# Peptides against a protein of PDB entry 4CIC: the designs that were tried, part 156

Target 1, 148 residues: chain A of PDB entry 4CIC
Amino acid sequence: KVSTKGHYGVQAMFDLAQHFGEGPVSLKSIAERQGLSEPYLEQLIAVLRKAGLVKSVRGAQGGYILAREPRDIKVGDIIRVLEGPIAPVESVSQDDPEHSLKFDFSVTKSVWEKVKKSIEEVLDSITLADMLKDAEEAQMAQGYMYYI
Target 2, 147 residues: chain B of PDB entry 4CIC
Amino acid sequence: KVSTKGHYGVQAMFDLAQHFGEGPVSLKSIAERQGLSEPYLEQLIAVLRKAGLVKSVRGAQGGYILAREPRDIKVGDIIRVLEGPIAPVESVSQDDPEHSLKFDFSVTKSVWEKVKKSIEEVLDSITLADMLKDAEEAQMAQGYMYY

## One batch from the design tools (peptide; made by RFdiffusion4, then SolubleMPNN)

Design b2_p23_7_s3 (from b2_p23_7, 16 letters changed)
Fold by OpenDDE base, seed 4:
Structure b2_p23_7_s3 (fold): chain B 148 residues (1-148), chain C 147 residues (1-147), chain A 23 residues (1-23)
Amino acid sequence: as target 1 above (148 residues)
Amino acid sequence: as target 2 above (147 residues)
Amino acid sequence: EEEELEKKLKELEEEEEKEIRRD
């Protein structure tokens, strides 16, 4: 499962992508548009900034921007920054090696590795640019439905 | 993420698959082999039994068996029984419809739906019979490394 | 600094989850 942190991180990054090229966006404006608390968003943005996905701009028109073009940021990159490696299973404490038949562990592990790989492939196939395109297409489709 | 419950459920079902055709297996023996607490396993097995994946056998040689052949049980079936529908994201309460721009919500939702579909496809492509085969192949490979 | 930030983020997530459960 993607955590709430990962979910909100993708939302915040998508908001920054929608404003890419328009200059810095304030955390307050992102928080308002995305339905996030400003303090929570500040912490998320701090992590994303440290990872080099977001850049802070100082001054009267200060705020945040994407550090890269939307096409150069994968959803998988955002998730890995916020959550670390994609873990398909919650950390079952592997600490009791004595009782798990090593063999059964290996087969079950292979199932979860396949799930992990599949998630990674999906998340790494989607960029913020792809999300922007999907948004534009959806908006056009809605616009056509109101004119009919 | 698959919960601990889902993980241990797959382990327990795999143990039952390894003993399929040999008769009923005691919860104690499954718990010992899989490194599970017997009380926890009892709860898991109760859910799996109610869902019709496991059958209880009564008597002196009583215990549990798979209710179906290993080829007829997908990993996805086990996970759906134990965890419900595969949710790629933790339940962010969708309850504040007012502040999320409906549009941004739709695009983000589509990402998670793609992830969900991918997970479902993987888990539904793996049966307990596939896991048994993988186990046999791994055991043979280890046997060849010792010679 | 990173560990403190992760801790603070986790605390905020736990608070948000508590608020979400109250609604």
Scores: peptide ipSAE 0.017, ipTM 0.772, DockQ to the pose 0.038
Fold by OpenDDE base, seed 3:
Structure b2_p23_7_s3 (fold): chain B 148 residues (1-148), chain C 147 residues (1-147), chain A 23 residues (1-23)
Amino acid sequence: as target 1 above (148 residues)
Amino acid sequence: as target 2 above (147 residues)
Amino acid sequence: EEEELEKKLKELEEEEEKEIRRD
């Protein structure tokens, strides 16, 4: 499962992608559009900035921009920055060495590794540019429904 | 993410699959083999039994068995019984109706739906019989490393 | 009944996680 942090992080990054090339966006404007608290968004943006996915612009028209083009940012990159490696199972402490990881544990582990790989493949196949395209297509489809 | 409940549920079901056809297995023996507490396993088995994945056998040699053949139980079936529908994101309360799910939310939702579908496809492609086969292959591979 | 069982499972999971962290 992706945490709330990962979910809101992708949402905030997508908002920045929609404004890419328009200049810096204020945290307030992102928070208002995405339904996030400003303090929570500030924490998310701090992490994303430290990871080099977002840049801060200083000045009277200051705010945040994507540090890279939307096509160069995968959803998987955002999730890995915010949550670390994709874990398919909540960490049952694998580290109890005394429970001899019997053969049975290895097979169960293999199932979760397959799930992990599948999640990684999906999230690494989707860029912010792909999300922008999907948004444009959905907006056009809504526009066509109003003209029919 | 699969919860601890889902993880241990798959582990317990796999133990029952390994003993399929040998008769009833005691909860104590499953707990000992899988490193689970007996009380926790009792609760897991109660849910799995109610869902019709496990049967209880009464008597002096009582215990539990799979209710179906290992080939007829998908990992996805076990997870859906224990956790409900596969949710790719922790439930941010979708229910705040006042936050107009702006267009942006729909695109983000589409990403998570793709993840959900991918997880479901994987978990529904793996049966307890597939896990048994993988176990046999791994045991043979270990046996060949010792000879 | 299911909600009570889920609560009890969650309590047991939290207790087991506490025991595993203490060892």
Scores: peptide ipSAE 0.018, ipTM 0.777, DockQ to the pose 0.032
Fold by OpenDDE base, seed 1:
Structure b2_p23_7_s3 (fold): chain B 148 residues (1-148), chain C 147 residues (1-147), chain A 23 residues (1-23)
Amino acid sequence: as target 1 above (148 residues)
Amino acid sequence: as target 2 above (147 residues)
Amino acid sequence: EEEELEKKLKELEEEEEKEIRRD
């Protein structure tokens, strides 16, 4: 599962992708468009900036931009930055050494590793550019429905 | 993410699969083998029984058995019974209607739906029989490393 | 500093989740 942090982080990054090439975007404008609180978004952006996915621009027209082109940022990159490694199971205390010795534990672990790999493959297959394209296609489809 | 409930539910079902055909297994024995508390396992088994994945056998040699053959029980079936539908994102209150109207929300939703589908495909591709086979193969591999 | 930021973020998430539940 992706946390709320991961979810909103992807939304914020997608907003920055939509404005890529238009210059710096204010946190306020992102917060308003994405329905996020400014303080929450500030914390998210701080993490994303530290990870080198976002850049801060100073000055009168200051704000944030993507540090890379949308095609060069995978959803998986955003999630790994915000949440760390994808964990398919909530932290079952795998550290209970008594469980580690049981053969049954190893087989169950392999199931979750397969799930993990599948999630990683999906998230690493989707870029912000892919999301932009999907957005454009959906907007065009809606536009056609209003003209009929 | 699979919850602890889902994780331990799969372990308990796998234990029952390993003993399939041997007759009823006591909750105590499952708990001991899987490192679960008996009270917790009792709750899990109650849910699994209600869903028709497990049967209770009464009598002196009473206990629990799988209600179906291991090949007819997917990991996905166990997870859906214990957790409900697979949710790729923690419950962001998608019910905020104000978020539903934003185009950006629809695109992000589609990402998570792709993740959901992928998880479902994996979990529905693995049966308890597949897990039994993997266990046998791993045991054989360990046995060969010791000889 | 990172742990403090993560903690603050988690606190804000919990507050936001509470607000969303009230609406």
Scores: peptide ipSAE 0.019, ipTM 0.772, DockQ to the pose 0.035
Fold by OpenDDE base, seed 5:
Structure b2_p23_7_s3 (fold): chain B 148 residues (1-148), chain C 147 residues (1-147), chain A 23 residues (1-23)
Amino acid sequence: as target 1 above (148 residues)
Amino acid sequence: as target 2 above (147 residues)
Amino acid sequence: EEEELEKKLKELEEEEEKEIRRD
């Protein structure tokens, strides 16, 4: 499962992609458009900035921009930055070494590894540019429904 | 993510698959082999039984068996029974209707739908029979390393 | 009956998670 953090992170990055080339976007404007709290968005943006996916622009028209073109940012990159490695199973806290009955049944582990790989492949196949294209296609489809 | 419930459920079902055709297996023996608590396993088995994936056998040699052949039980079937529909995103508790800013950005939803579909395809492509075969192949590979 | 079973299962899962965290 993708966490709420990952979900909102993708939304925030997608908002920045929609405004790519228009200049810096304020956190307030992103928060308003995406329905996020500004304090929560500040935390997300701080992580994304440290990872080099977002840049801060200072000045009167200051704010945030994508650090790369939308085509050069995968959804998988955003998720890995915010959540770390994709874990298919909720990690039972490994901290108890004794009852870590390493019944690492190699077979059940292999099932989850296949799931992990599949998720990674999907998320790495989708860029912010792909998402922009899908949004444009959806808007065109809505426009055609209103003209009929 | 698959929950602990889903994970242990697959392990318990796999244990039953390994003993398929040998007769009923006691919960105690499954718990011991899989490193699960017997009370927890009782609850898992109760859900799996209600879903028709497991059968209870009564008598002196009573216990549990798979209700179907291992080839007819997908991992996806087990997960759907134990966890419900595969949700790619942790459901933000829909209970806060106000901050449910339905920015159902159709696009972000579509990303998660693609992830969901991919997970479902993987889990529905793996049967308990496939898992049995993989286990046998792994044992043979270990045997060849010792010779 | 199903809700009661789901509740018991959740309680057991929470107990196991607590045991795993304590150990």
Scores: peptide ipSAE 0.018, ipTM 0.775, DockQ to the pose 0.030; fails the geometry check

Design b2_p23_7_s4 (from b2_p23_7, 16 letters changed)
Fold by OpenDDE base, seed 1:
Structure b2_p23_7_s4 (fold): chain B 148 residues (1-148), chain C 147 residues (1-147), chain A 23 residues (1-23)
Amino acid sequence: as target 1 above (148 residues)
Amino acid sequence: as target 2 above (147 residues)
Amino acid sequence: DEKELEELLKKLKEELEKEIELD
């Protein structure tokens, strides 16, 4: 499962992609458009900035921009930055020694590795540019439905 | 991500698959072989039994068996029973109304739907029989490395 | 503080992981 952090991170990055080339976007404006709290968004943006996916611009027209073109940012890149390596099974916390997966069930591990690989392939196949295109197509389709 | 419940559920079902045709297996023996606590395994087995994936056998040689052949049980069936519908994104708990995903971002939803579909396809492509075969092949490969 | 942010992110991850385990 993708975490809430991953979900909102992709949403925030998509907002920045929609405004790519228009200059810096304020966190406030992203938060308002995406229905996020500003404090939560600040945390997400800090991580994304540290990872080099977002840049901060200072000044009166300051804010945030994508550090790369939308076509050069995969959804998988965003998720890996926010959640770390995509793992299909949460490693049972070290804290319950009784729940230590003592048995390296190679077979069970192989199932989860297949799931992991499939998730990675999907997320690495989708760029922010693909998401922008899908949004434009959806808007055009809605526009046509109102004119018919 | 697959939960610990899903992970151990698949492990317990795989143990039952390994003993399929040998008769009922005790929860104690499954717990010992799989490194699970008996109380936790009882909870898993109760859910799996209610879903019709496992049968309880009563008597001195009582225990649990698979309700179907290993080839007729997908990993996806086990996961859906234990975790419900495979969702790629955890629905933010209802408890923080500020984190209500108010914006039906159709585009973001479509990304997660693609991930969901991919997970479902993988898990529905793997049966307990496939897992048994993979285990046998792995044992044979190890045996050949020792000779 | 970068550390405080990392701790908050860790807590959020742990809470989310717990919520996954409950569902």
Scores: peptide ipSAE 0.019, ipTM 0.695, DockQ to the pose 0.078; fails the geometry check
Fold by OpenDDE base, seed 3:
Structure b2_p23_7_s4 (fold): chain B 148 residues (1-148), chain C 147 residues (1-147), chain A 23 residues (1-23)
Amino acid sequence: as target 1 above (148 residues)
Amino acid sequence: as target 2 above (147 residues)
Amino acid sequence: DEKELEELLKKLKEELEKEIELD
């Protein structure tokens, strides 16, 4: 499962992709369009900027832009920056601290490694450019449904 | 990601698969072999039993058995019983109850649906019988490395 | 500010890791 952070991070990056080539976008405008709190978005953008996925532009028309073209940013790259390495299973160490059951059971570990690999393959197969194309196709399909 | 509950559930079900055809296995013996607390395993087994994946056998040699053959139980079936429907994103509703950001953003939702579908396909492609075979192959490979 | 952000990121990663485990 992708966390809320990963989800909103992809959403914020997608908003920046939609405005790619139009110049810098303010955090306020992204927050408003994406239904995010501005303080939360500031934290996400700080991480994404440190990772080199986003650039800050200074000035009166300042804000944020993608650091790369949408085709050069995978969803997997965004998730790895925000969440770290994609893992299929978290060891919930919470309730029984003594039995840190090291997932030393080789066969069950292999199942989760297969799941991890599958997630990585999917997320690395989708770029922000692919998401833009899908959004355009969805808008065109809605437009055609109104003309029929 | 599979929760600790899902992980240990698959592990407990795999233990029962390894003993399939040998008769009922005690919770104590499963707990000892799998490094689980007996009370935690009791909760897992109760859910798995209610879902019809495990059967309770009564008597002096009582315990638990798989309700079906290992080939007829997918890992995905175990996970769906323990965790519910496989979801790619948990909405942490904890801190901001008002902004239950409904993942109404269609394009991002489609990404997570693709991830979900991929997870489901993987977990539904693996049976307890496949896991048994993989364990046997791993044991044989270890045995050959010692010779 | 940077340390608080790192701790928040660590907590968020841990929560994320927990959520990804719950999925």
Scores: peptide ipSAE 0.040, ipTM 0.697, DockQ to the pose 0.239; fails the geometry check
Fold by OpenDDE base, seed 5:
Structure b2_p23_7_s4 (fold): chain B 148 residues (1-148), chain C 147 residues (1-147), chain A 23 residues (1-23)
Amino acid sequence: as target 1 above (148 residues)
Amino acid sequence: as target 2 above (147 residues)
Amino acid sequence: DEKELEELLKKLKEELEKEIELD
């Protein structure tokens, strides 16, 4: 599953992609458009900035921009930055040491590795540029439905 | 992600598959082999039984068996029973109504739907019989490395 | 403060891990 963090992280990055080339975007404006709290978005942006996906621009018109072109940012890159490696199975928390018998069930592990690989392949196949294109196509389709 | 519940559920079902045709397996024996607590396994088995994936056998040699052949149980069936529909994105809990702007971001939803579909396809492509075969092959490969 | 950010990141990670665990 993609966490709420991954979900909102992709939304925030997509907002920055939509404004790519227009200059720095304020966190407030992203938060308002994406329905995020500004404090939460600050945390997301801090992580994304540290990972080199986002840049901060200082000044009166300061804010954030994508650090790379939308075509050079995969959804998988965003998720890996925010959530770490896409693990299909939660690491059984170490806190119950008695039940943490990592039965190294090689076969069950292989199932989850297949799932992981599949998720990674999907997320790595989608760029922010692909998402922009899909949004444009959806907007055009809606526009055509209002003219019929 | 597959929850701990899904993970252990697949392990428990795989244990039952390994003993399929040998008769009923006790929860205690499954718990011991799979490194699960017996109380936790009871909860899992109750759900799996209600879904018709497991049968309870009564008697002195009572326990649990697979309700269907291993080839007729997909990993996806087990996960759907234990976790419900494979959703790639957590439903933003309704508890923060103000931030529950389900921004129906159709584009972001479509990304997650693609992920969901991919997970479902993978999990539906793997049966307990496939897992048994993989285990046998792994055991043979280990046996050949020791000779 | 870098520490406050690390703590916020840690909390966010723990919440994510919990959300991921609750899934």
Scores: peptide ipSAE 0.024, ipTM 0.694, DockQ to the pose 0.121; fails the geometry check
Fold by OpenDDE base, seed 4:
Structure b2_p23_7_s4 (fold): chain B 148 residues (1-148), chain C 147 residues (1-147), chain A 23 residues (1-23)
Amino acid sequence: as target 1 above (148 residues)
Amino acid sequence: as target 2 above (147 residues)
Amino acid sequence: DEKELEELLKKLKEELEKEIELD
């Protein structure tokens, strides 16, 4: 599962990707397009900015832009910034010293590490540029369905 | 990520797998070995029993057993029973009618569906028998490191 | 502001953990 924060963070970054090269986008406009509260979006953008994924532009036409090209931002980069390391289970460090418990813990831990690795591989395989392409393809497909 | 419930559910099922063929195991013994509270384990076992993954045995030597062989129980089966369908994002069904929002939602949804599918594939690729084998291999490796 | 952000990040991680816990 992805948190609401991760979900909205990816949406906000995708909105900025759609407007990449058009100049700075206001938080208000992103919030309106993505159905987010402006205060919530401001918090997300603050984190993303601190991590160097977003830049703030000052001035009368000020706002936010992607700090890198959409192809250079993975979904995994966004999630790691917003949620930290993708860890499937909090290692309940039960320091319980009995050897058998440590062993069972190691096997169960290996299952969750495999899940973690799989999630990371998927999220690191998808860029904002890939999402833009998927969006363009979906729009073209809809355009063709309206002409048939 | 897996919930604490999913984590402990897999641990409890793995404990039952380790004792498979030895007869019924008491909740108390599982709780002690897995570092779980007995009341919490009772709730987990009740769900797993209702789903047909665990059987209750009645009598003086009563307790719980796996309802199927360890090879016939996937980790994914345990997780789906305890947590429901592996869904990466609650579909905020924002019925917001604006076409652009629906489109952006579809692309983001596809990302999360890929993540979901990947998790399901991993969890469905691991059985309790695979976990038992990994445990045996790890014990053998430790035995060889002590010699 | 930094502590509130850390708490928000912690809550969101916990919600993610809960949402991911639901998976």
Scores: peptide ipSAE 0.055, ipTM 0.705, DockQ to the pose 0.191; fails the geometry check

